# Designs tried in a protein design run: peptides against a protein of PDB entry 4M9S. Part 105

Target 1, 135 residues: chain A of PDB entry 4M9S
Amino acid sequence: SRGLVGVECITPYSYKSLAMALQRCVEVLSDEDRSALAFAVVMPPGVDIPVKLWSCVIPVDICSNEEEQLDDEVADRLKRLSKRGALLSGKRMPVLTFKIDHIIHMFLKHVVDAQTIANGISILEQRLLEIGNNN

## One batch from the design tools (peptide; made by RFdiffusion4, then SolubleMPNN)

Design b1_p25_8_s2 (from b1_p25_8, 11 letters changed)
Fold by OpenDDE base, seed 5:
Structure b1_p25_8_s2 (fold): chain B 135 residues (1-135), chain A 25 residues (1-25)
Amino acid sequence: as target 1 above (135 residues)
Amino acid sequence: SRIVFPRPATDEEREEAIEYLKSLR
């Protein structure tokens, strides 16, 4: 099942129907997966992004600072989202990446809190700087 | 609901949404 395909639309080929379909998909997510989806808004749409970069912004409560644990947990969340009607699309080769499409991204820009977006961007910039300095 | 719907879509945004829905079928 592609998730969004199963959602009944009032007018199948309208912006309103798309919004309704996305609303229903978001409502059935767990709190953790919904939070992950919210923070996906800080990523550029249409770009295959490695899990390591997703882990910079996806909120995860882990027992340790082990990078493998963080990446695995983030990957699991993104995989679940990819199974929910193309909220994300994953690629396994050459490395595991996930992409948010422009339509989903546009939806998120309007429904995610402005402060959350601003904070997410700030965190991403900080983490990227740290990664760059370590190399 | 915690979800707030966006402003009315432009023609371009509407067309993109239509194409997205078509791609799911």
Scores: peptide ipSAE 0.019, ipTM 0.411, DockQ to the pose 0.114
Fold by OpenDDE base, seed 3:
Structure b1_p25_8_s2 (fold): chain B 135 residues (1-135), chain A 25 residues (1-25)
Amino acid sequence: as target 1 above (135 residues)
Amino acid sequence: SRIVFPRPATDEEREEAIEYLKSLR
């Protein structure tokens, strides 16, 4: 998988102010959307990631094992996040993708449980191998 | 300073989450 890029804040004060604002945004999310946002931390920041890859790590309930249904449900969650505090940025063409900004990613690295991050990365790597083998 | 989300998971919860994610697709 692509490695994560480290980022640094320009000033501690700026980070604190932004973190407070982001925390408020996160607190008003549903549990499901908040969980989706948490797992966004495993994605490399500043990269347009296809929904298919997001679906490898974002937990959603589906009624069937159809991949298309999973992708649609994941896309809906990511769309909601993109409309709330610009937590994500979505692009519709040529393929539906979502991107996490460096600033948001740095925030998530701070506030998401370390073990959750590690587990998410491991799962993503495993799923990427599976997808690659099926091509 | 405050951990916003998620709360620290128990070992059991982590295993359940991993299993769930593996079951997707």
Scores: peptide ipSAE 0.022, ipTM 0.487, DockQ to the pose 0.055
Fold by OpenDDE base, seed 2:
Structure b1_p25_8_s2 (fold): chain B 135 residues (1-135), chain A 25 residues (1-25)
Amino acid sequence: as target 1 above (135 residues)
Amino acid sequence: SRIVFPRPATDEEREEAIEYLKSLR
């Protein structure tokens, strides 16, 4: 699934131009990049998140990607998103991290399908729990 | 094509993530 509602969506933005710009940015993405962006909504905004954590929630197409390439595939998707309208911000040191801004996150909360959000949160929570238990 | 959620983290990945998370506190 694309994980997003229809092209025309409801946003909390008072300025129609920003919402329209973001909608346009989203609709021109590839399906896989759009899916990655959709699941980015489950991450807390304004936090530098390492690729290892992103790889816990960003879905992969099993028809085109191997498990060993998971981190690389996720990183590539996030890099593309970071280069496209500043949807994400990337840092290389000390480890490769990506951050979603509050404004983008707020937009996604309104346009990403509720079930997608719920599923993503559930999976993230589960994997964080697993990480915590392995401490 | 089918999009699936990623595999569970390996022990190494978990350790790395834990260390990183600790550094953020």
Scores: peptide ipSAE 0.027, ipTM 0.486, DockQ to the pose 0.023; fails the geometry check
Fold by OpenDDE base, seed 1:
Structure b1_p25_8_s2 (fold): chain B 135 residues (1-135), chain A 25 residues (1-25)
Amino acid sequence: as target 1 above (135 residues)
Amino acid sequence: SRIVFPRPATDEEREEAIEYLKSLR
């Protein structure tokens, strides 16, 4: 009873049907939420990721360098995505985290440019290093 | 400046997205 986590697509027909449904779901998103979803592809699927790490790659427009503002804006976008066809799963405790399912992640890998994915991962790694050095 | 989804990004869109992402920090 873990939602999409227990679902495996093993036939091309089922995958195509699911892909079409996901495509329609994505098309109704705002540009900002759609962009956030695209960059979610750089995260490992099936893992509860803290908002702090999501904020390293989710593109948001903030007016200050305040970390709290960044995390709040990112969290709001991810919350909206979690309410749209369960594109993400959110947890509030012990810390606020979001998780992308394997099925959704697989879909994103097919529709997001490969070089964009690679560069997104590199940016994440760089920002993680900076966070680590500041601690 | 924003990536277009749910299709593969064009080269132009990719570069814009990368530049935008890098400029956020």
Scores: peptide ipSAE 0.029, ipTM 0.524, DockQ to the pose 0.031

Design b1_p25_8_s3 (from b1_p25_8, 11 letters changed)
Fold by OpenDDE base, seed 2:
Formats: sequence, structure tokens, C-alpha cells
Structure b1_p25_8_s3 (fold): chain B 135 residues (1-135), chain A 25 residues (1-25)
Amino acid sequence: as target 1 above (135 residues)
Amino acid sequence: ERIVFPRPATEEERKEAIEYLKKLQ
């Protein structure tokens, strides 16, 4: 399911320019990229997070279940988001990471529905269990 | 098409997500 839907924009921001800019950036995304952005709200802001951890929460339905292919597909999505109004920031070294800024996270906190957040948490929990069982 | 902005995420939801992420790191 999509984390962002509807035909109107309701923003809590007093700074209209910021709200409008972010709204516009989100509206031009594909459904796939917009969904990825929605799940980014699960991550703590301001932290350089490796793609491996992003792949635990970003929904991917078009690639194989191979870990390497999954990470590559997730990285491509995050890269696109990084280029689209700097919704994320990427860093190649020492490892490939992406970071969600505080302002973007605050925006998503108000626009992503509770079910999307719950799903992201559940998926992350599942991956934790799987990793724990394999170590 | 525009985006409907539902209720803000609760702090509890956010904290839970962060806690799980910390376990992965």
C-alpha cells in the first residue's frame, strides 16, 4: 500500500514555501520512489545509514530475493531520491550510505500514515530476527 | 494528484523504529 495518497495537501508548517517545495518534490515522484521515501520515515534523521539497513525497510517488488540484487535496487532508488530535491543525501566512502535530513524527516512524520510506519517497523523487526538466527 | 497528510507519527512509533534499527547496527 502507498504511504502517501489523496487529492489534497494538509501541512502543519507555517512556512508555506517549505511545505510547497516538499509537496512538489513528492508529487513528481513515481509511485515506487514515493513509496520508498515513505518508508524512510522509519530511519532516524541525520544518521549515515548503510544501504544494507535501508534494504531492510525499503519495499522492493520487482527484483529477485538475492541480497546483492536487492541492495543494488534499493541503492538505485535512494540515489534517485537523493537527486530529486535532495530528499536524501548519499555518501560513497567509506561505505555507501544514505541519510535523511531532519527537515525531511519532520515532513514525512506528518505526511506518512501510521500503517506505513507500522509496516516498516514490522519489516525491520523481521529482518532483525532473521539476522539474529543466522549469526 | 496531491497527497493527503494524515496524523503525525507518534513518538512511540518513531522510538520503536529507532530501537530496532539500533539493534541492526
Scores: peptide ipSAE 0.018, ipTM 0.440, DockQ to the pose 0.038
Fold by OpenDDE base, seed 1:
Structure b1_p25_8_s3 (fold): chain B 135 residues (1-135), chain A 25 residues (1-25)
Amino acid sequence: as target 1 above (135 residues)
Amino acid sequence: ERIVFPRPATEEERKEAIEYLKKLQ
C-alpha cells in the first residue's frame, strides 16, 4: 500500500519528522475535530468510505435527528480534517467519500484508547445493521 | 443528536505513538 511521504499542516512550525508533524496537527485541532479524527481509527485505511458510513461513528452535535443533517455535519468535519493537515483524503465523485492513510491510521491506533476503538467498531456494526434492516 | 467523547490519549500513549512513527521513517 502507498505510504504517506509527508504531512502538510497549517502551522507556523517546521518539523523534522512525520511523527512530530502529526502530533502537532492533532494538538491544534478543536476538541470536536480531534474527536472525529480519533474515531477514524475504526475505518479500514486506504479505502474510500462514503459519508453515510462515516456518519455511523463520527460524533456530532446536531439539532435534528435527520440523516441529511447528520451527513452534512459529518462531511463538514471531515473536510476540515482534510484541509488542515491532509489527515484525510476527500473524493467528491461519484459519491462523497473520505479515506484515511495507513500511516495516519497506525498513529491513531496508538493514541486512541483501546476501549474506545473497540466501542467504535461495535457502534459501527450496530448502526450498519440498523441501516441494512431499514432499507 | 449523537455525542461521543473518547478519552484523550495519555502522555505515555502519545509518546509511544510518536516513537512508533519514528521507526517507520
Scores: peptide ipSAE 0.028, ipTM 0.536, DockQ to the pose 0.049
Fold by OpenDDE base, seed 4:
Structure b1_p25_8_s3 (fold): chain B 135 residues (1-135), chain A 25 residues (1-25)
Amino acid sequence: as target 1 above (135 residues)
Amino acid sequence: ERIVFPRPATEEERKEAIEYLKKLQ
């Protein structure tokens, strides 16, 4: 375990209490939702990110390579996360987006495996280049 | 397998997650 040393907390709760609360929220998730949350760490915090970009890094097992099916499955997972202790914040209009807050992002940086983070960033960069070339 | 916090992900868990990501192409 990497620990949570250095995480900043400006809430009325203690650093330890907040970390424990977040850890408990993670523990009660399904395996697939927990995996989605893990890869959310590759996104910049405090930014409303369109579902299309989330679909670049959220792992899903789909029957086909159809983009529509991918976005729907990713959106479903992110919606569940937004309802579980507000791990994410969703915005429906004008475009469906999700945002991760700084405090949750900092927590994830300490508890998600470093290689997983590195792999996720690499995949995101690759997918962004592909999107840029295709549009 | 599943990703578990706060322990590091196992190599198998990482490979499974990467495999899912690769299916997105």
Scores: peptide ipSAE 0.023, ipTM 0.449, DockQ to the pose 0.045
Fold by OpenDDE base, seed 5:
Structure b1_p25_8_s3 (fold): chain B 135 residues (1-135), chain A 25 residues (1-25)
Amino acid sequence: as target 1 above (135 residues)
Amino acid sequence: ERIVFPRPATEEERKEAIEYLKKLQ
């Protein structure tokens, strides 16, 4: 159930116009970046999430299985998304984190298929459990 | 596909989308 709680917020754009703009932007992403954005829906909006936790849900099938390289690749994907308008917002200090805004999150809840959302939540919860048991 | 779209975006729509998103930063 994590990441599905959405809050409406004030925006200078109508929801319809913003949704159309977001749709158009997503359509021109690479398959890799579009997939990463889809799985961002499982994160709670408005929270600065460390890259380590993002790596729990972002697909990495083409990347090295080494942890350091995985985190770097995930960070690169999220950075590209943050630079492509405001799909995400990144902070470098004190720790590299990324945050999905409520508006973007609401959009994703409507356009990402339900099975992807369910799978992403399940995977995140499973991997968080594993991390917690190993710390 | 994980994200559903009614149709592909045109080049003009792409430019518009980028402009809109930049204003949200």
Scores: peptide ipSAE 0.020, ipTM 0.475, DockQ to the pose 0.299

Design b1_p25_8_s4 (from b1_p25_8, 12 letters changed)
Fold by OpenDDE base, seed 3:
Structure b1_p25_8_s4 (fold): chain B 135 residues (1-135), chain A 25 residues (1-25)
Amino acid sequence: as target 1 above (135 residues)
Amino acid sequence: ERIVFPRPATKEEEEEAIKYLLELR
């Protein structure tokens, strides 16, 4: 598997630790992608999560009422995160999923605001129940 | 080379994922 060995980013600073390297990778992200990464903390690490479930927590500035368009936009953001420093691991077959590694997840738990984490979990739970009721 | 697209998740797969995530909360 790809794992954390694929983590790469460009920075003028020397890395003293993996945490510092990750911090620099995060700092060069756009505000939107950084926000998406922050909410990845609510997902269980090491699990391939379908994009539809990611769309429950990833914030989108401008979205359509069509769920399919939301999923596509979320997928694009997650793809960028997977390419930029391998912050996520994407899997296309058989179903498009994304996974956050334990190391990245632990990092996020330390740098993401506690209120953001709490809100994200609450939103995820609510939306999962809604999706479950519609299936 | 032939491009292979991912299939959509089945309802069963989605339900299983939802159940799993809810149980973790």
Scores: peptide ipSAE 0.026, ipTM 0.524, DockQ to the pose 0.018
Fold by OpenDDE base, seed 4:
Structure b1_p25_8_s4 (fold): chain B 135 residues (1-135), chain A 25 residues (1-25)
Amino acid sequence: as target 1 above (135 residues)
Amino acid sequence: ERIVFPRPATKEEEEEAIKYLLELR
């Protein structure tokens, strides 16, 4: 018999097994990568997003406030998620970008805590304003 | 942050999901 972890998730997928498979993909991630994936829900699906924008929302513990270090660490996490095959899609040229697909995004909206989503959106909005003001 | 899980998926289910997701791209 297989047990539930936490509260059972209701997904919009017609095939429950697919949703369960996605849950497994998330479960096998490290805590750091799982956290990164959670915050990926704030990004618009189907869009190639530059690492700089990902760095606005992906939580990273870095030793300094240097933007380059932040981007590198975020990129490493997103690369690992991309290597999983289905969770993210990376594109190196002309600019390093990552994309979340609609199906993954929809899944995350159901399984990621609502407060986490709200926090991520708030952080993204704040950082976008800062970027706009600094350019 | 919190992510909610149903029962753990099998390896076969995960592989099937990955294949399906790749086909949708």
Scores: peptide ipSAE 0.157, ipTM 0.696, DockQ to the pose 0.417; fails the geometry check
Fold by OpenDDE base, seed 5:
Structure b1_p25_8_s4 (fold): chain B 135 residues (1-135), chain A 25 residues (1-25)
Amino acid sequence: as target 1 above (135 residues)
Amino acid sequence: ERIVFPRPATKEEEEEAIKYLLELR
């Protein structure tokens, strides 16, 4: 972690209050949800992203190779993130999507390890290529 | 890797955090 040094945002709250709020939200997460949040940094902010794409980067250990089960587990994690601190915005209709806000995204860029970010981007790119080639 | 903090937040701290983040929307 690089800490919160250098994070700048325009909010109705002071930097200290926002930083504290974000920290508190992260602290109460399970290890799994916290990991999912970290990898959310590789997604473009302000965009409604289908769960299908989230599942490309969110690490999940499941007993089955069924894609539906993977998506369900990922969705559950993202739902928890959306409720526990409103770290994401979820939409159920017409398609299940989740969106990360710019403010949260900026926070993650500063606190998530650089190697984790790089790895996440690489994984996403690889998975997108695979999806494209299999269509 | 994960985001690591020195201690877990209390329920009260979490509620306060959620309040702030919801109001940012």
Scores: peptide ipSAE 0.030, ipTM 0.556, DockQ to the pose 0.300
Fold by OpenDDE base, seed 1:
Structure b1_p25_8_s4 (fold): chain B 135 residues (1-135), chain A 25 residues (1-25)
Amino acid sequence: as target 1 above (135 residues)
Amino acid sequence: ERIVFPRPATKEEEEEAIKYLLELR
């Protein structure tokens, strides 16, 4: 199911819907961080994903094409997202990874346009193929 | 490539939303 709009909880907070809460968290993000979050939809939820794989799909405008700089910039964005509460969770050891929870992922599937999702998956597959061939 | 909503959230709305999400963890 995609529709978190109807998911409501009994809480002491003003937001009774998870979807509304997530919406507000997304709205306050910068355009760059919001874009990064959107592309998190292509990752499998509940899995610790290394930054190297995130860098395959997170759109980053960098002057240098060095992979090290790319990974660092992506990591910074994902770190910012993780600090915004429950959007992402990071793990630093043994390798820096980030994970998106199932419920957040479900929200993204609802709000991210289908074309972006499809494109993101295609890009990820292509990049994984390239990495696999070079290793 | 982007998620668009009608308006940006206020800081107060953000704070409460974050609290709500953290409570679910």
Scores: peptide ipSAE 0.070, ipTM 0.623, DockQ to the pose 0.374

## One batch from the design tools (peptide; made by RFdiffusion4, then SolubleMPNN)

Design b1_p26_1_s1 (from b1_p26_1, 13 letters changed)
Fold by OpenDDE base, seed 2:
Structure b1_p26_1_s1 (fold): chain B 135 residues (1-135), chain A 26 residues (1-26)
Amino acid sequence: as target 1 above (135 residues)
Amino acid sequence: DVEERLAALRRRLAELTEPAIEAMRN
């Protein structure tokens, strides 16, 4: 399911300048965007990931969104994140993709709780299997 | 192990995405 409860990011990063900047960025995010950012931790850093695959793990309230709009909703969230400094990098062509950089990924690994990471990994693993089996 | 699982995911994601993206780009 895609009805994952949003998680909050904390910023106990020890590097003052980076931590402060990232914490400020995280604090001004909406709850939905913060949740999306949290689950970005399960993606491998430095890889251009199509929105379709992001949508496998980014939580979207299906009570408020039609299934056909899920990818668009995910894309919008990721676009907002990409506009907030170095959180994500977007690429429009040939396919809309987003990439998390290593430094941000490392930050998230410290601030996202272990259970959320584990859950996200499990969800992504399962959905990738489904996609693979369908092809 | 989380790192091991992440590594596996990386490989799986690459398998699914990179060939298609490169084919479209080139």
Scores: peptide ipSAE 0.224, ipTM 0.764, DockQ to the pose 0.028
Fold by OpenDDE base, seed 4:
Structure b1_p26_1_s1 (fold): chain B 135 residues (1-135), chain A 26 residues (1-26)
Amino acid sequence: as target 1 above (135 residues)
Amino acid sequence: DVEERLAALRRRLAELTEPAIEAMRN
């Protein structure tokens, strides 16, 4: 994955100013957190998504095959993103979920590499099929 | 098409979200 790419687009001033502000927020992230944010683009905006489903697309390198550890690491990254402006919104009740807002999602669609988006979609499709078959 | 695939994913995620939430509660 190539992750996030620079912003160069012809848009209304209001969107340009927001994009510039968001780009500044992205630039201060770690490489791992930027990668997680990039793959957030495949999630539907405005929906509270459980961490288990986020873990289907967020790339994490863990030393254990334990699913619980994977979810914890993913949650930690998403928590950091939720503390960076309005990148993500987290909810702890009734269960831990994270949501990407429409405006952030629109931003990501313009700045995330097309191949990264395609890969994320493919990965999520594959994982959802596996989950569906196991239910 | 990316938009069509995203739309399909939204539908599938909607079906799986509630069961996933219930599983996390237990």
Scores: peptide ipSAE 0.223, ipTM 0.783, DockQ to the pose 0.032
Fold by OpenDDE base, seed 5:
Structure b1_p26_1_s1 (fold): chain B 135 residues (1-135), chain A 26 residues (1-26)
Amino acid sequence: as target 1 above (135 residues)
Amino acid sequence: DVEERLAALRRRLAELTEPAIEAMRN
Protein backbone atom coordinates (compact mmCIF):
# COMPACT_ATOMS: atom_id res chain seq x y z
CA SER B 1 0.00 0.00 0.00
CA ARG B 2 1.19 3.49 -0.88
CA GLY B 3 -0.56 6.45 0.70
CA LEU B 4 -3.81 6.71 2.61
CA VAL B 5 -6.78 7.07 0.27
CA GLY B 6 -10.43 6.49 1.03
CA VAL B 7 -12.08 3.67 -0.91
CA GLU B 8 -15.71 2.59 -1.03
CA CYS B 9 -17.00 -0.80 -2.04
CA ILE B 10 -19.96 -1.51 -4.28
CA THR B 11 -22.83 -3.37 -2.67
CA PRO B 12 -25.83 -5.02 -4.36
CA TYR B 13 -27.94 -4.42 -1.26
CA SER B 14 -29.83 -1.38 -0.12
CA TYR B 15 -28.59 0.28 3.02
CA LYS B 16 -31.58 -0.92 5.01
CA SER B 17 -31.21 -4.52 3.92
CA LEU B 18 -27.49 -4.47 4.55
CA ALA B 19 -28.01 -2.89 7.96
CA MET B 20 -30.38 -5.67 8.97
CA ALA B 21 -27.89 -8.28 7.90
CA LEU B 22 -25.08 -6.51 9.73
CA GLN B 23 -27.16 -6.21 12.87
CA ARG B 24 -27.69 -9.95 12.86
CA CYS B 25 -23.96 -10.49 12.47
CA VAL B 26 -23.29 -8.18 15.41
CA GLU B 27 -25.74 -10.05 17.63
CA VAL B 28 -23.81 -13.30 17.35
CA LEU B 29 -20.42 -11.77 18.14
CA SER B 30 -18.72 -12.30 21.47
CA ASP B 31 -18.77 -9.37 23.86
CA GLU B 32 -15.11 -8.60 23.22
CA ASP B 33 -15.45 -8.71 19.43
CA ARG B 34 -18.61 -6.59 19.56
CA SER B 35 -16.78 -4.02 21.66
CA ALA B 36 -13.90 -3.94 19.19
CA LEU B 37 -16.32 -3.42 16.33
CA ALA B 38 -18.03 -0.57 18.16
CA PHE B 39 -14.78 1.32 18.62
CA ALA B 40 -13.87 0.77 14.97
CA VAL B 41 -16.29 3.61 14.24
CA VAL B 42 -13.68 6.16 15.31
CA MET B 43 -11.28 5.13 12.55
CA PRO B 44 -11.45 6.95 9.21
CA PRO B 45 -13.20 4.70 6.69
CA GLY B 46 -11.31 3.50 3.64
CA VAL B 47 -7.89 3.86 5.28
CA ASP B 48 -5.45 1.03 5.98
CA ILE B 49 -4.63 1.43 9.67
CA PRO B 50 -1.70 -0.41 11.30
CA VAL B 51 -2.56 -2.69 14.22
CA LYS B 52 -0.50 -0.52 16.55
CA LEU B 53 -2.90 2.36 16.01
CA TRP B 54 -5.95 0.12 16.36
CA SER B 55 -4.57 -0.89 19.75
CA CYS B 56 -4.84 2.73 20.84
CA VAL B 57 -8.63 2.57 20.88
CA ILE B 58 -9.66 -1.11 21.04
CA PRO B 59 -10.24 -2.01 24.70
CA VAL B 60 -8.24 -5.08 25.71
CA ASP B 61 -7.75 -6.71 29.09
CA ILE B 62 -4.35 -8.39 29.01
CA CYS B 63 -2.23 -10.09 31.65
CA SER B 64 0.66 -7.67 31.20
CA ASN B 65 1.43 -4.28 29.69
CA GLU B 66 3.66 -5.79 27.03
CA GLU B 67 3.07 -4.12 23.70
CA GLU B 68 3.48 -7.34 21.76
CA GLN B 69 0.71 -9.04 23.70
CA LEU B 70 -1.59 -6.07 23.22
CA ASP B 71 -1.01 -5.93 19.48
CA ASP B 72 -1.48 -9.68 19.10
CA GLU B 73 -4.78 -9.67 20.95
CA VAL B 74 -6.06 -6.70 18.97
CA ALA B 75 -4.95 -8.31 15.73
CA ASP B 76 -6.80 -11.52 16.60
CA ARG B 77 -10.02 -9.63 17.23
CA LEU B 78 -9.71 -7.66 14.01
CA LYS B 79 -8.96 -10.85 12.07
CA ARG B 80 -12.13 -12.46 13.39
CA LEU B 81 -14.12 -9.40 12.38
CA SER B 82 -12.61 -9.50 8.90
CA LYS B 83 -13.83 -13.08 8.49
CA ARG B 84 -17.36 -12.31 9.65
CA GLY B 85 -19.37 -10.67 6.91
CA ALA B 86 -16.30 -8.71 5.85
CA LEU B 87 -16.82 -6.25 8.69
CA LEU B 88 -13.18 -5.29 8.16
CA SER B 89 -10.57 -5.94 5.51
CA GLY B 90 -7.02 -6.87 6.40
CA LYS B 91 -3.65 -6.73 4.68
CA ARG B 92 -0.54 -8.54 5.85
CA MET B 93 2.03 -6.89 3.61
CA PRO B 94 3.97 -4.71 3.86
CA VAL B 95 2.49 -3.99 7.30
CA LEU B 96 -0.39 -5.72 9.05
CA THR B 97 -3.27 -3.28 8.64
CA PHE B 98 -7.04 -3.29 8.84
CA LYS B 99 -9.56 -1.06 7.11
CA ILE B 100 -13.21 -0.30 7.73
CA ASP B 101 -15.38 0.22 4.66
CA HIS B 102 -17.49 3.34 4.28
CA ILE B 103 -20.72 1.35 4.33
CA ILE B 104 -19.81 -0.50 7.52
CA HIS B 105 -18.66 2.76 9.05
CA MET B 106 -21.96 4.41 8.21
CA PHE B 107 -23.81 1.50 9.81
CA LEU B 108 -21.77 1.83 13.00
CA LYS B 109 -22.38 5.56 13.19
CA HIS B 110 -26.10 4.82 13.48
CA VAL B 111 -26.02 1.90 15.91
CA VAL B 112 -23.11 2.67 18.25
CA ASP B 113 -23.98 4.73 21.32
CA ALA B 114 -23.12 8.41 20.94
CA GLN B 115 -21.18 8.48 24.19
CA THR B 116 -19.10 5.49 23.08
CA ILE B 117 -18.25 7.28 19.84
CA ALA B 118 -17.28 10.45 21.68
CA ASN B 119 -15.15 8.57 24.18
CA GLY B 120 -13.42 6.59 21.46
CA ILE B 121 -12.57 9.73 19.51
CA SER B 122 -11.15 11.39 22.61
CA ILE B 123 -9.05 8.35 23.47
CA LEU B 124 -7.65 8.11 19.96
CA GLU B 125 -6.91 11.83 19.82
CA GLN B 126 -4.99 11.61 23.06
CA ARG B 127 -2.99 8.57 22.03
CA LEU B 128 -2.11 10.02 18.63
CA LEU B 129 -0.89 13.18 20.31
CA GLU B 130 1.33 11.14 22.60
CA ILE B 131 2.71 9.05 19.75
CA GLY B 132 3.33 12.13 17.66
CA ASN B 133 5.26 13.82 20.42
CA ASN B 134 7.49 10.78 20.82
CA ASN B 135 8.43 10.79 17.14
CA ASP A 1 -18.28 18.23 15.37
CA VAL A 2 -17.83 14.47 15.07
CA GLU A 3 -17.15 14.73 11.36
CA GLU A 4 -14.62 17.49 11.91
CA ARG A 5 -12.83 15.49 14.57
CA LEU A 6 -12.77 12.44 12.30
CA ALA A 7 -11.31 14.54 9.51
CA ALA A 8 -8.60 15.79 11.83
CA LEU A 9 -7.85 12.23 12.90
CA ARG A 10 -7.52 11.21 9.26
CA ARG A 11 -4.88 13.88 8.72
CA ARG A 12 -3.02 12.95 11.88
CA LEU A 13 -3.09 9.26 11.00
CA ALA A 14 -1.64 10.02 7.60
CA GLU A 15 1.23 11.90 9.18
CA LEU A 16 2.07 9.00 11.44
CA THR A 17 1.50 5.98 9.21
CA GLU A 18 2.62 6.94 5.72
CA PRO A 19 6.29 7.48 6.57
CA ALA A 20 6.44 4.21 8.46
CA ILE A 21 4.79 2.22 5.69
CA GLU A 22 6.99 3.83 3.07
CA ALA A 23 10.12 2.98 5.02
CA MET A 24 9.09 -0.66 5.33
CA ARG A 25 8.10 -1.22 1.71
CA ASN A 26 11.44 0.09 0.31
Scores: peptide ipSAE 0.225, ipTM 0.766, DockQ to the pose 0.031
Fold by OpenDDE base, seed 1:
Structure b1_p26_1_s1 (fold): chain B 135 residues (1-135), chain A 26 residues (1-26)
Amino acid sequence: as target 1 above (135 residues)
Amino acid sequence: DVEERLAALRRRLAELTEPAIEAMRN
C-alpha cells in the first residue's frame, strides 16, 4: 500500500489562545485521525487537493490494498477532520477535494515532529514521481 | 532544507492537481 505506518504526534503548544484551542481540538482526535492531520502538514495550504493525492501521504495500514478502498478510507478520515472546526475544508463538487488553511498549516509546522514531516515529504515525493511517470 | 523540499513539492503538486481533477471528472 501507499500509506505510511500510523504515527501519533502530540506535543504541547500553548502560546496564544488560538493555538490552545487548536491543540485541544487535536487532542480529542482518535490516533488515526491525529496521524492523518499530522501528515497534512506536507500539503500546500490554501489549495484544494484531490483525495487521490491526499492518499499518497495519509497513513493507512489496516485497509485493503485495493486502490479504491484506500481512497475511500482516506476520504473518510479527511471528512472527519473537516467536521472538527477549521482543521480541513472539504468540497464535493466539482470533484472531492480537501484543503488545509494557512492558519492550521502554520500551527502544524510548529507542533508536528520533524521526523514525521521528513517522512511525509519523502513518501509524497516518491508517489508523485510515480504518478507523474504514469500520466 | 525542509522548506526547500516543501517548496518543490508545492510546485509538483500544482502540476498534478489539475490533471488529477480532470481525471476524476471523466
Scores: peptide ipSAE 0.228, ipTM 0.783, DockQ to the pose 0.033

Design b1_p26_1_s2 (from b1_p26_1, 13 letters changed)
Fold by OpenDDE base, seed 3:
Structure b1_p26_1_s2 (fold): chain B 135 residues (1-135), chain A 26 residues (1-26)
Amino acid sequence: as target 1 above (135 residues)
Amino acid sequence: DVEERLAELQRRLAELTQPAIEKMKN
């Protein structure tokens, strides 16, 4: 039940084995949670990212347009990911944040399609501009 | 280049998050 923080892959075989295990974990996720995990590839590994920034790139199509409700829905998805295979690490204090580990991030870079990565970058760049202009 | 854009974006995100978190700790 311990997280993947600090895990190193020093051989190709070790990486393959870990990748297979992670792939199995990903396969049992819901479509929505799997999509959220895919977009985690745009986040810097090893950095605690506030939920507000996650909500800029994680797709949510059912909730209202209110920012607080979107943040709550995103937080719930990220929390589920943190409970399954230590895909993310959550921290509640002082601010609710989530962090992707380096090894998980490397895995995502190999399995997430290029178009999704490009879309995530474009979306987040645009949202950051909007946030910056509102401050 | 996608890799270059990703690296720059991640750098910006890392720089933006730390000051905000420290402010909330006070």
Scores: peptide ipSAE 0.448, ipTM 0.809, DockQ to the pose 0.031
Fold by OpenDDE base, seed 2:
Structure b1_p26_1_s2 (fold): chain B 135 residues (1-135), chain A 26 residues (1-26)
Amino acid sequence: as target 1 above (135 residues)
Amino acid sequence: DVEERLAELQRRLAELTQPAIEKMKN
């Protein structure tokens, strides 16, 4: 799958059942949702991240100049992830945010392709720079 | 390296996010 190493990866988890459960959850995701999940690895675990920041790194086919539509599409993907095995946790108020837990994040660090991680970092670094320059 | 870059990025994200959310809660 794009962005993720095959399900047959070895995790450092002592609890094989948890790793297997997560692997199964990832396996049944659509390609788009799985890609979104992969890029969650670049987010700080345990932090509520606004959708605006997620949209900076989550790949979407929507034209970049339609930011509102972009945010909606990203939000939908993240919502689906939050409903599947608690891969993410969402909050609606005061701002729509999503958070990746430490356990899931550790899993992703071991299964997400190194190039995907590097790309995600580069993309987000660039986007943050742009945001900073607009302030 | 990648780990260092990731850590720094995550720190920046956390710093960017927290103040905005706290402001909106008030």
Scores: peptide ipSAE 0.447, ipTM 0.810, DockQ to the pose 0.029
Fold by OpenDDE base, seed 5:
Structure b1_p26_1_s2 (fold): chain B 135 residues (1-135), chain A 26 residues (1-26)
Amino acid sequence: as target 1 above (135 residues)
Amino acid sequence: DVEERLAELQRRLAELTQPAIEKMKN
């Protein structure tokens, strides 16, 4: 297993229409998918991100640490998120990528706890250093 | 701080996307 421990997602905007709609979508997610969504906050909004980069920050506690299986599991989670209230948008060609919309990202910045954001940044920074050194 | 670190990280990620996509296509 790899990744970070539990994520908290609480919003003070729960009575507003947009927040309510998003909250309904988030509430029905599995714990794994909800965690994946929370860590999407570290990604740049409006940018198509390859699954490989998503796999650097999305926590996986069941799947094998083998790269191929890891990417497949992450892709499955992101696909589910893209189909659930369009929380993400997926692009299949030329390469499978996922993008967080600005509106969703702005919501996540307000509801994802500061520690989760900080942890996500630290983990991704470390992974990028490792990737850079191996290129 | 966290906001500054986040902004820098997101900038780096954005710059890496195009090269990463090209690598995955080949």
Scores: peptide ipSAE 0.446, ipTM 0.812, DockQ to the pose 0.033
Fold by OpenDDE base, seed 4:
Structure b1_p26_1_s2 (fold): chain B 135 residues (1-135), chain A 26 residues (1-26)
Amino acid sequence: as target 1 above (135 residues)
Amino acid sequence: DVEERLAELQRRLAELTQPAIEKMKN
């Protein structure tokens, strides 16, 4: 299966010190990593989220019949984000998870467009429903 | 609205993740 289509993130708050720093970090990301970061806005800040749930919203260009392969690709992207300006925090134990902090999340809420947020919500809701039905 | 919907989704996500993580610790 495939994640969401990639989106770009642009901030109108370029004169705010924190926003400027974060904007710089975002600008140097690849398109796919930037898209992954954008959809992190739908995640609850301060919560360790398993990669499986991230994979529900992280855009991927190549889909596979193997869900684990998709998770691996998503994990790699999230790892890169965790190494770039503390955009995410990774935790390997007990389960591989990633967390978006409150500051980054607030930034994303301001720079990610409303339609992207709405789409992310809708898709994630659907994915969660599907996951729930499969369990 | 979108904000309320987002908040609800995030609540659900938090509730899904926490028990699973705790289960792995035990």
Scores: peptide ipSAE 0.447, ipTM 0.809, DockQ to the pose 0.030

